# Designs tried in a protein design run: peptides against a protein of PDB entry 3OGK. Part 111

Target 1, 307 residues: chain A of PDB entry 3OGK
Amino acid sequence: ATPDRLSRRFPNLRSLKLKGKPRAAMFNLIPENWGGYVTPWVTEISNNLRQLKSVHFRRMIVSDLDLDRLAKARADDLETLKLDKCSGFTTDGLLSIVTHCRKIKTLLMEESSFSEKDGKWLHELAQHNTSLEVLNFYMTEFAKISPKDLETIARNCRSLVSVKVGDFEILELVGFFKAAANLEEFCGGSLNEDIGMPEKYMNLVFPRKLCRLGLSYMGPNEMPILFPFAAQIRKLDLLYALLETEDHCTLIQKCPNLEVLETRNVIGDRGLEVLAQYCKQLKRLRIERGADEQGMEDEEGLVSQRG

## One batch from the design tools (peptide; made by RFdiffusion4, then SolubleMPNN)

Design b1_p19_1_s1 (from b1_p19_1, 12 letters changed)
Fold by OpenDDE base, seed 4:
Structure b1_p19_1_s1 (fold): chain B 307 residues (1-307), chain A 19 residues (1-19)
Amino acid sequence: as target 1 above (307 residues)
Amino acid sequence: SLFEEVEERDLALYESRLA
């Protein structure tokens, strides 16, 4: 499909999703730039798609200029922007988006790669947005953004229900969690074991409606922080948790209402048996290959045909 | 919940949609 064909056929298009290069490009099977640039699409959006409210770019090359043009073209009409596994932009592009699209409800840049210049984009978002419902920069590398801005967003955006972040120290997000009263989903952060303070996370207070969760680097010592509300958990992302097979079994038994589980093969056949026994409402199960070589050599840490 | 988002993940060994 071409941009001009799309706009001519659907001039009143409200939502657009474009998929760029396939994952095969990551394995040098396809040229890096095969997936294409969003530039011609942004041009078409600016000129001819006046009703567009939602844009989803997946695995596309996006420049700061593209983002700036998109931002100015759609302004407060833009409700959703998803930069899904995209590349080519800097935080200046994000700044343009949040500056001009003051009514944006969903902002996603999960697994995107970019050049980080500063944390101004999140600060600007915090200063002016009151509409945000979903903020997702899961599995990204931000080092210059402030947890305080995230807290401000939570305070100002009363419809904020889903937040996924990078490697913020979880204790830095205490203020955020207190402010995010309607938060239902949280993924990311960083739990850091401290031998001198083994229970440093035990007093964390999570939003009362939290039911979709993925805490990065959560080990068996931190896992008990979930137990008070484990019964209300409906989705778990354990891809970046540091749980062994038995830890999975322990947690799963406490989540009878679990509907979605994403984890690594460390769950093992044993964990899958426990899952089947205790989680009767399970709708989706995703198991990914772990990077742990030791786990690959451990039969219990593998999912076989038994599972 | 107000919404449910499903994102594609790579490197999956197993994916099952049970319902």
Scores: peptide ipSAE 0.016, ipTM 0.505, DockQ to the pose 0.140
Fold by OpenDDE base, seed 5:
Structure b1_p19_1_s1 (fold): chain B 307 residues (1-307), chain A 19 residues (1-19)
Amino acid sequence: as target 1 above (307 residues)
Amino acid sequence: SLFEEVEERDLALYESRLA
């Protein structure tokens, strides 16, 4: 459909999701007119979709000007913005969104590619927003944002239940976890092995309601920090964990209430057997390719038709 | 649900929806 057709048919539309082309096309095979730009849609939103509360762009090109126009057009009426695997914007665009949309509840930019100018957008969000429920910049690389702003957000947003971040050192998020009393989901961060201080993460305190978790770079030495509340875990994202087959087995055995597992083929047939044995509440299993696909000497690290 | 939808990823080998 075209923007004009959409607004004419649904002038009172409240939620819009647009999908661009596959990511592979965005590298060097994107035609200039493939339809992946949000600009014409943002124009239509600004002019004719005045009831819109939720916008989801997936694999589209989004400029700072597009974000600025959207922000000013919807202002406090915008409750959800998802920039899902998008590209073309900078942190100035994000700043415009959080400056003008002060009642936003969901802000997502997972796997988006952008130019980082500063950390002002997160600071602005921390200073003025009290409505956030979901904040997600998972699998992004911010170097100029402050974990203190994230802590402020947790303190001010009482309904904050899901936060996914990039490569923050987990110890920098201690204050955040302490403040985020209602947090149920956390993904991202960075666990960094320290041979000189092997137990540096053992005193990490997680929010009491945390049950959906994905800690980046978690290895077998860090994994025990989950054991005290493993029975509470309902969703695990192990895609970026550094766990081998036996590590998977160890962790899975401690998560009898697991409902969703996302992992790599390193789980192997053995891990799947353990999963079937111990996780009777499992609803969804996702196994993705990883470096392990290049051929493992150990057959246990590969999922076959037997698994 | 208050939680965001599960994001689709490109490199899935296997996905099972049991419920």
Scores: peptide ipSAE 0.020, ipTM 0.509, DockQ to the pose 0.122
Fold by OpenDDE base, seed 1:
Structure b1_p19_1_s1 (fold): chain B 307 residues (1-307), chain A 19 residues (1-19)
Amino acid sequence: as target 1 above (307 residues)
Amino acid sequence: SLFEEVEERDLALYESRLA
């Protein structure tokens, strides 16, 4: 479809999702840097799609100018913006979005590639937004944003239910977790093992409603922090955890209400057996082949056809 | 378990969907 055709057919469109890269790109059939530009779509949105509240760009090239135009065109009517695996923008573009779209409910830039100039965008969001429900910059690298701003967002946005972040030190998010009283989902962060202080994370207090979780770099020493509320966990993202097969078995056994599990091949057939035994409510299981399992011949850490 | 090969996050993965 073309932008003009879309607007002519659906002038009252409320939600738009665009995909730039085809599946073939995953298999190296198309250059990795190939992507469609959102510019013509943003132009059409600005001119002709006056009821658009939700925009989802996946694998698109997005410039700061595009974001600025979109922000000004939709302003407080924009409720959802998802920059999903997009590229071409900087944090200036994000700043424009949060400056002009102060009632945004969902802001996602998961797996997007961008240039980080400063942390102003998150600060601006913290200062003015009270509507945010979902904030997701999972699998991104921000070095200039402040955990204090995240805490402020949690305090001011009482409907905040899902937050996914990059590699924040988890201890820096203590204030955030205390403020995020209604948080149901958290992914990301960084757990950093300290041999000299093995109990450094044991006093972490998570939001009481937390049931969807993925802590990056969580190892077996940190895993026990989940045990007090493991029974209420519904979704678990272990893709970036540092757990071996037996660790998976230990954790899974403590999560009888698990509905969604995302993990790596390290779970093994043994882990799958434990999963089947203890997680009767499981609805979805995703297993990826992690880099750490490449070339490994440890049968315990491999999922076979038996699993 | 029955697995399907799916495409997500630019990685080949296996996914089982249970009703």
Scores: peptide ipSAE 0.037, ipTM 0.559, DockQ to the pose 0.130
Fold by OpenDDE base, seed 3:
Structure b1_p19_1_s1 (fold): chain B 307 residues (1-307), chain A 19 residues (1-19)
Amino acid sequence: as target 1 above (307 residues)
Amino acid sequence: SLFEEVEERDLALYESRLA
């Protein structure tokens, strides 16, 4: 479909998801900058889709100018913006979004590639937004944003229920977790093992409603921090955990109410057996091949047709 | 298709929806 055809057919469209690159673009089969520009769509949104409140760009090229135009066109009517695996913008574009869309509820940049100029966008969001429900810059590399701004967002946005971040040191997010009283989902962060402090993270206090979790670099030494509330965990993202097959088995056994599991093939057939035995509420299972498993594949750490 | 109303996830080694 074309932008103009869409707007004519659905002039009162409220939600739009666009995909710029086909799946074949994976594995570098298609040039990085091949097609997928949001510009013509942003133009159409500005002119003819005046009821649109939710925009999801997936694998598209998005410039700062595109974001600025979108921000000004929809302003406080924009409730959701998802830049999903997008590229071409800088943090200036993000700043424009949060500056003009003061009532945005969902802001996602997961796996997007961008140029980071400063941390102003998160600071601006912290200073003015009270509507945010979902903040997701999972699998991104922001180095200039402040955990304090994240804490401020948690304090001011009482409906904040899902936050996914990059490699923040988890201990720097203590204030955030205390402030995010209604948080149900958290992914990301960075657990950094300290041989001299084996219980470095044991005193972490998570939000009471937390039930969807994915802590990056969580190893078997850190895993016990989940045990006090493992029974209430409904979703686990273990894609970036440092857990072996037996560690998976240990954790899964403690999560009888698990509904969604995302992990790598290190879980193995053994882990899948344990999953089937202990997680009767399981609804969705996603398994990916991990790079760290190359050359280390064995019977236990490999998902086969037997599992 | 340039637009979709249903979420489509990237390929995985294994994806199962049980409920």
Scores: peptide ipSAE 0.028, ipTM 0.531, DockQ to the pose 0.076

Design b1_p19_1_s2 (from b1_p19_1, 11 letters changed)
Fold by OpenDDE base, seed 1:
Structure b1_p19_1_s2 (fold): chain B 307 residues (1-307), chain A 19 residues (1-19)
Amino acid sequence: as target 1 above (307 residues)
Amino acid sequence: SLFEEVEERDEALYNKRLA
């Protein structure tokens, strides 16, 4: 489809999702073309899609200029922006979005590649937004943003229910968790083992409604922090956890209400058996091959046809 | 089936997190 054809056919379109290039293109198997750039679409949005409030770009090239144009064109009418696995922009583009779209409810940059100039975009968001429901920069690398701004967002956005972040030290998010009273989903962060202080994270307090969780680098020593509310957990993302097969079994047994599990092959056939036994409400299971599992000879650390 | 199609992730980021 072309942008002009879309607007002619659906002038009152409220939501738009564009997919740029196929999965194979990520590995340079398919060359990029103009169809991968959002520019012509942003132009069309600005001119002809006046009712558009939700934009989802997946695997597309997005420039700061594109973001700026989009921001100014939709302003406070923009409720959702998802830059899903996109590239080509900097934090200046994000700043433009949050500056002009002050009623944005969903902002996603998950797995996007960008140049980080500063943390102003998050600060601006913190200072002016009270509408945010979903903030997701999972699997990104922001080094210049402040956890204090995240805390401010939590305090000011009472409808904030889902937050996914990069590798923030989890202890820096204590204030955020305290403020995020309605938070249901959290992914990311960073748990850093300290041999000299094994109880480093034991006093971490999570939001009371938290039920979808994925803590990066969570090992067996940190896993017990989930036990007080494990029965409340509905979704677990263990893709980046440092849990072995037996650790999986231990945790799964404590999550009888688990509906969604995402993990790696390390769960093994044994873990799948435990999952089937204890998690009767399971609806979705995603198992990926972990990079760290190559060459592992432990049969229990692999999922076979038995599972 | 409880299994969903595994979506392709960014290989570089994935490897970094697991390293």
Scores: peptide ipSAE 0.011, ipTM 0.528, DockQ to the pose 0.317
Fold by OpenDDE base, seed 4:
Structure b1_p19_1_s2 (fold): chain B 307 residues (1-307), chain A 19 residues (1-19)
Amino acid sequence: as target 1 above (307 residues)
Amino acid sequence: SLFEEVEERDEALYNKRLA
């Protein structure tokens, strides 16, 4: 499909999702004139897709200029922008988006690769947006953004229901969690073991409606922080948790309403048995092979045909 | 089967987080 053909066929298009080349080959094999660049699409959006409110780019090359053009073209009409596994932009592009699209409800850049200039984009978002419902920069690397801005967003955006972040120290997000009263989903953060303070996270207070969760680097010592609300957990992302098979069994047993589980092979056949026994509402299961499990031939640490 | 069809995540990011 070409941009011009799309606009001619669907001049009143409200939602657009574009998929580029697989990420593994993106940086080496996409020529400048390939459909992997969003530029021609952004041009078409600007000129001919005046009702477009939702844009989803997946595995595409996106420049700051593209983002700037998109931002100015759609302005407050843009409700959703998903830069899903995209690359080629900097935080200046993000700044343009949040500056011009002040009524954006969904902003996603999960697994996108970008150059970080500063944290101004998140600050600008915090200062002016009150519409945000979903913020997702999961599996990204931001070092210059402030958790205080995230807290401000939570305070100002009362419809904020889903937030996925990078490696913020969880304790720096205490204010965020307190402010995010309607938050249902949280993924990311960083739990850091402290031998001198084993209870470091035990007093962490989560939003009351939280039911979809994935805490990065959560180990067995931190896992108990979930127990008070484990019964209300519906989705659990354990891909980046530091849980062994037995830990999985312990946690899963406490989540009878679990509908979605994402985890690694470490769950094992044993964990799957526990899952089947206690999680009768499970609808989706994703198991990935973790790097730490490579080369292991342990039946307990692997999901076999039996599981 | 309870398995969900999901696209492969970025291996480099995945490995970095688990390292």
Scores: peptide ipSAE 0.017, ipTM 0.521, DockQ to the pose 0.251
Fold by OpenDDE base, seed 3:
Structure b1_p19_1_s2 (fold): chain B 307 residues (1-307), chain A 19 residues (1-19)
Amino acid sequence: as target 1 above (307 residues)
Amino acid sequence: SLFEEVEERDEALYNKRLA
C-alpha cells in the first residue's frame, strides 16, 4: 500500500503499523526510494491522517526530521509511538516527540539504534507528561538519562503500568519503584553482584502489582528477591538473566501462575519438565539460543525435540 | 506445543547484554 491510497481509503484512521525491510537486511543498505523510510508516511500523516493517534514503525529508517514533523503534526493527539527496531534518529528526535506530544501514553524505542546526544528527552517527559502508561526503551543503551527522571515520571504518571529500561543499576531505581504504585510490568535494569555484600539487593521493594518481570543479569544469588511475590508473577523474561538450568527449575517451581516465559535454551529439557509440572497456566513459551550455550555442551542446557 | 512463533530479538543486542 502507498501512503496516499491509505489516507484516501481511511481518512479517519486512528492506528497505523508499518513494517520495514526484513531483519536480514542492513538498514544502511536500504535504497532511499524504498518503503523502509518513514518520511513519505509521516508526510501523509501530517496532511491527511488527522485522526491518527497511534503509530508503530517496525524496522524502519526514522530521522529526527521525521520525528519532528510527526510530533508537530499530531501533538497532543498522539497517544502511542512505537519505534520498534528502528534506526536513523538521535535523542533530539525523541526530545521533539516528548516536547510536542505531552499526552503520549505509550512511548517505545525497544531495540532501536540511535545516537545519544543527551538525556533531555527523558527530563522533558518527566517535567510535562502525566498520561504515560507504557515506557519502553528495553534493549537500548542510554547512558545520559537520569534515574531521577524516571522516578519523577512514576510519581506524575499515575496510570504508568509498564516500564522497560536499559542497564540502570537497580538500586538507583528504588525511588522509582516506590513511586510507581500501579506498575505491573518491569523489564531491564542491571543487577551487579558484589561478593562482599551478598545481601545487596535483598531489601528491594517492588511495586505491589508487579506481575510481569525481567531483571537483567539476575543470578541465583539475586533470584530470591522474587520469592516473596513469585506466586503473583504472570510473565517472566529470563533472556538476560544469569540463571542455569537448576536455577530455572527453582524459580519456575515458585511461579505456579506463570502464563508467559521467555528464556534461553539453558532451561533445558529438565526445565521444561518442571515448567509443565508446576505452571499449568502457561500460555506462551519463547526459547532462544544464547551465545553462551554454544560453548556449554551440557545436555541439560539444551532443549531437544523431546522437550 | 506451547511454542509461539515470535520474531527473534536482535542478535547483536542480545549477545551484548549477555556478554
Scores: peptide ipSAE 0.017, ipTM 0.516, DockQ to the pose 0.288; fails the geometry check
Fold by OpenDDE base, seed 5:
Structure b1_p19_1_s2 (fold): chain B 307 residues (1-307), chain A 19 residues (1-19)
Amino acid sequence: as target 1 above (307 residues)
Amino acid sequence: SLFEEVEERDEALYNKRLA
């Protein structure tokens, strides 16, 4: 479809999702001009799609100018912006979005590639937004944002239910977890082993409603921090956990209400058997091939046709 | 039957997290 045809056919469009690059494409191997630019679409949104409140760009090229134009055109009417695996923008573009769209409810940059200039965008969001429900910059590399701003967001946005972040040290998020009383989903962070303080995470307190989570770099030593509320866990993202087959079995047995599991093939046929035995409410299972398991033929670390 | 069809993740970020 073309932008002009879309607006003529659906002048009252509320939600738009665009996909630009092939599914099997990697960012580093695809030319910059491959995949759709959002520019012509943003122009059409600005001029003719005045009811649009939700925008989802997937694998698109997005410039700061595009984001600025979109922000100013939709302003407080924009409720959802998802930059899903996009590229071409900087944090200046994000700053424009949060500055002009102060009632945004969903902001996603998951797996997007960008140039980070500063952490002002998150600070601005923290200072002025009270509507946020979903914040997702999972699998990104922000280094200049402050966990204090995330805490402020949690305090001010009482409807905040899902937060996915990059490699924040989990202990820096203690204040965030305390403030995020209604949080149901958390993914990301960073668990870092400390030989001098082996129990550094044992007293970590999670939000009471937390039921969907994925802690990055969680190993078997950190895994017990989930045990007090494992029975209420409905979704686990173990893709970036450091768990072996036996660890998977241990954790799965403690999650009888698990509905969604995402993990690597390290779970093995044994882990799948345990999953089938203990998780009778399971609805979805995602198994990816881990880079570290490539080439391994051990049945304990691989999922076969039996599984 | 429980498997989900998902698109490929960014290979560079995926490998970095597992490294």
Scores: peptide ipSAE 0.016, ipTM 0.513, DockQ to the pose 0.268

Design b1_p19_1_s3 (from b1_p19_1, 12 letters changed)
Fold by OpenDDE base, seed 1:
Structure b1_p19_1_s3 (fold): chain B 307 residues (1-307), chain A 19 residues (1-19)
Amino acid sequence: as target 1 above (307 residues)
Amino acid sequence: DLFEEVEERDLALYEKRLA
């Protein structure tokens, strides 16, 4: 549909999700006049969709100007913004969003490609937002944001239940975890093995309600930090974990209430057997072929038709 | 489910819905 047709048909639209180019066209050139730009949609939102609370752009080109226009048009009425695998903006655009949409509940930029100018957007969010429920910049790289701002957000946003971050050193998030009393989901971070300090992460304290988890670069040495609450885990994202087949088996056995598992091919048929044996509440299984498994011929580390 | 709605990903090599 076209933007104008949308507003004519649904002038009272509260939620909008737009999808850009399909995966098959991910590496192809996008014509200038292609529907992948959000600009005409933002214009229509600003002019004619005055009840819109939720916006989800997936695989679209988004400029800072687009974000600024959207922010000013919807202001505190905007509850959800998802920039899902989008590109074309900088952190200035994010700053505009959090500056003008101070009651935003969900802010997502997972796997988006952007230019990072500074960390002001997160600071602004920390200073003024008390409504945030979901913050997700998973699989992104922010080098200029402060973990202290994340802690402030946790302290001020008592409804914060899901946070997914990029490559924060996990130890920098100790204060965040302490403050995030109602957090149920956490993904991301960075676990960095230290041969000289094997117990580096053993004293890490997680929020009591945490049940959906994905720690990046978690290896077998760090995995035991999950054991005290493994039975509480409902969802695991092991896509970026550094676990081998047997490590998967070890962890899965300790998660009898697991409902969702996302992992790489390294789980193997062996891991799938263990999963079937111990995780009777499993609802969804997602397996990707990771780069680490490329070229690996370890039979046990591969999922076959048996699994 | 809020969490499922928030976490939208591309198709994986293998995805099985068991329940």
Scores: peptide ipSAE 0.018, ipTM 0.549, DockQ to the pose 0.112; fails the geometry check
Fold by OpenDDE base, seed 2:
Parts: sequence; structure tokens; C-alpha cells
Structure b1_p19_1_s3 (fold): chain B 307 residues (1-307), chain A 19 residues (1-19)
Amino acid sequence: as target 1 above (307 residues)
Amino acid sequence: DLFEEVEERDLALYEKRLA
């Protein structure tokens, strides 16, 4: 379909999702630079789709100019923007979005590739937004944003329920977790081993309602921080955890209410057996083959047809 | 739905994060 045809046919369109790559496409199989430009769509949105409140660009090229135009066109009517695995923009584009769309509820840029100029976009969001429910820049590389701004967002956005971030040191997010009283989902961060302080994370306090979790670089030494609330965990993202097969077994056994598990094939047949035994409410299981597990096909940490 | 759907992860990002 073309943008003009879409607007003529559906002038009252509320939600738009555009995909630049096939749905089941993997990055390693399809080049990152392969995708459509959102420009013609943004033009059409600006001119003719005046009831549009939700925009989802998936694997598309998005420029700062595109974001600026979209922001100004929809302003406070824009409730959802998902830049899902997109590229071509900078943090200036994000700044425009949060500046003009001050009632945005969902802002996602998960796995997007961008040029980071500064952390102003997150600061602006923190200063003016009180509507945010979902913030997701999981698997991105922000180095200039402040965890203090994230804390401010948590304090001001009482409906904030899901936050996924990049490689923030988890200890820098203590204030955020304290402020995010209604947070149900958290993914990302960075757990960094410290030989001189092996228990540095053991006193970390998580939001009381937290039940969907994915801590990056969590190893067996850090895993026990989950045990106090493991029974309430409904979803685990272990893709970036540093857990071996036995570690998986230990954690899974403590999560009887687990509904969704995402992990790597290191879970092995043994882990799957434990999963079947202890997680009777499991609804979805995703197992990915990790790069670190290549060449380890003869080890226990391998999922076979028996698993 | 206030929560993100389960999606395929980018293997390139995975490799970068775990490398």
C-alpha cells in the first residue's frame, strides 16, 4: 500500500504499523541497511491522518526530520511511538518527540541504531511528562543519559509499569527502583562483577510489583537477588544473563509461576526438564542460540529434540 | 496491552552484549 491510498481509505486511522523487513527476519540474515524510509508515511500522517495516536515503525529508516515532522503534526495526540529496530536518527529526533508529544504513554526504541548527541531527550521527558507508561530503549547504547532523569520519570509518571533500558549500572538505578512504585517490568541494566565486593548487589531493592524481569549480565553470584521475589516472577528474559545450565535449573525451580521464559540453548535438556517440572503455568518459551555457545554442541548446555 | 510482546532478538546485538 501507498501512504496516500491509506489515508484516503482510512482517514480516521488510529494506529499505524509499518514494517521494513519481513516479520520473521533475523538481523544476521537480512542486512541492517535493508529497509524502507518512513518519510513518505510521515508526510501523509502530517497532512491527512489527524486521528493517528499510535505509530510503530519496525526495521525502517527514520531521520530526525521525520521525527520532528511527526512530533509537530501529532503533538499531544501521539500516545505511542515505537522505533523498533530502526536506524537513521539521532537523539535530536528523540528530543523533538518528547518536546512536542508531552502526553506520550509509550516510547520505544528497542534495538534501534542511532547517533547519540546528548542526553537532553531523556531530561526533557523527565521534566515534562507525567503520562508515560512504557519506556523501552532495551538493547541500545546510550552513554550520555542520566539515571537521575529515569528516577524523575518514575517519580512523576505514576502509571509507569514497564521500563527497559540499556547498560546502566544497576546500582545507579537504586533511586529509580525506589521511585517506580508501580513498575511491573524491568529489563536491561548492567550487573558488573567486583572481585572486591562480591555482594554489591545483594541489598538491591526492587519494586514490589515487579514480575517481568531481565537483568543483563546476571551471573550465578547475582542471581540470588531474585530469590526473595522469585515466586512472583511471571516473565524472565535470560538472553543476556550469564547463567549456565545448572544456574538455570536453580532459578527456574524457584519460579513456579513463570509464564514466559526467554533464554539461550545453554538451558539444555536438563533445564527444560526442570522447567516442565516446576513451571506449570508456562505459556511461552523462546530459546535462542547464542554466539558464546557456538562450538559447544557436545556439552550438556544444548537443547536437543529430547528436550 | 501495556507490555511488549515477545520478539526475536537481534543476534548482532546479542553478540555485542555478550562478547
Scores: peptide ipSAE 0.015, ipTM 0.513, DockQ to the pose 0.645
Fold by OpenDDE base, seed 3:
Structure b1_p19_1_s3 (fold): chain B 307 residues (1-307), chain A 19 residues (1-19)
Amino acid sequence: as target 1 above (307 residues)
Amino acid sequence: DLFEEVEERDLALYEKRLA
């Protein structure tokens, strides 16, 4: 499809999703900068798609100039921007988006590659946005953003229901969790084991409505922090948890209402059996192979065709 | 199979995060 053909056929288009790089890019089989540029689409959006409120770019090249043009063209009409596995921009582009699109409800840059100049974009978002519902920079590397801004966002955006972040120390997000009263989904963060303080996370208070969760680097020692509300968990992201097969079994048994599970091959056939036994409402199961599974190719640590 | 398949994430980024 071409931008001009799309706008002529659907001048009142409200949602647009574009895919650039093929799936082969997931395995680095093609150059990183290979693929489609959003520039011609941004031009068409600016000129002819004046009712567009949702934009999803997947595996495309996006420059700061593209983001700036999009931001100014759609302004407060832009409700959703998803930079899904995109590259080519810096935090200046993000700053432009949040500066001009002050009514944005969904901002996603999950797995995008960018140059981080500063944390101003998140600060600007915190200072001016009250509409945000979904914020997702999962699997990104931000080092210059402040957890205080995230807390401010939670305080000001009462409709905030889903937040996925990078490697924030979880204890730095205590204020965020307290403020995010309507939060239903949280992924990311960083749990850091402390031998001298084994229960340093035990007093964490999660939002009351939290039911979709994925804590990064959660090990068996930290896992018990979920037990008080395990029965209300509907989705678990365990891809980046540090749980072995038996740990999976322990947690799964405590989540009878689990609907979606994302995990690694370490769950094994045993974990799948436990899952089938205790999680009767399961709808989706995602199992990926991790690097650590290469040395654990036994019956317990590997999902076979029997499952 | 009773379960819906979910799209895989970028394997390279996935491995990096686990390392």
Scores: peptide ipSAE 0.010, ipTM 0.510, DockQ to the pose 0.356
Fold by OpenDDE base, seed 5:
Structure b1_p19_1_s3 (fold): chain B 307 residues (1-307), chain A 19 residues (1-19)
Amino acid sequence: as target 1 above (307 residues)
Amino acid sequence: DLFEEVEERDLALYEKRLA
């Protein structure tokens, strides 16, 4: 459909999801006439979709100007913005969004590629937003944002229930976890092995309601930090964990209420058997090939057709 | 049965994270 056709047909549209052409890696190969740019849609939103409060761009090219126009057009009426695997913008665009959309509840930029100029956008969000429920910049690379701002967000946004971040050192998020009393989901962070301090993560305190979790680089030495609330875990993202087959078995046995598991081939048929035995409430299973599993077709950590 | 069709993640990011 075209933007104008959409507006004419649905002038009271509240939620819009646009999907661009496939694969972020192909953005440079997308002809302009394929509709990969959000610009014409943002123009239409600005002019004719005055009730729009939720916008989801998936695999779209989004410029800072597009974000700025969207931000100013919808302002505090914008409740949800998802830049899902998008590209073409910088942190200036994000700054515009959080500056003008002070009541945004969901801000997602998972797997988006962007140019990072500074960390002002997160700081601005921390200083002025009290409505945020979902913050997701999972699998992004921010180097200039502050964990302290994340803590401030947690303190000020009492309805914050889901936060997915990049590679923050987990110990830098202690204050965040303490403040995020209602947090139910956390993904990301970075667990870093320290030979000189092997138990540096053992005293981590997680929010009491945490039940959906994915800690990046979690190895078998860090895995026990989950055991106190493992029975509470409903969703587990192990895609970026450093667990072997037996580690998976150990953890899965402790998560009888697991509903969603995302992991890699390393779980193996053995892990799947354990999963079937102990996780009777499982609803969804995602298994991906790991980069470190190349050529391991005959290894134990392999999911076969049997599994 | 329990498998969900999920779009592949960005391979570059995935490889970088696991490297």
Scores: peptide ipSAE 0.010, ipTM 0.506, DockQ to the pose 0.261; fails the geometry check

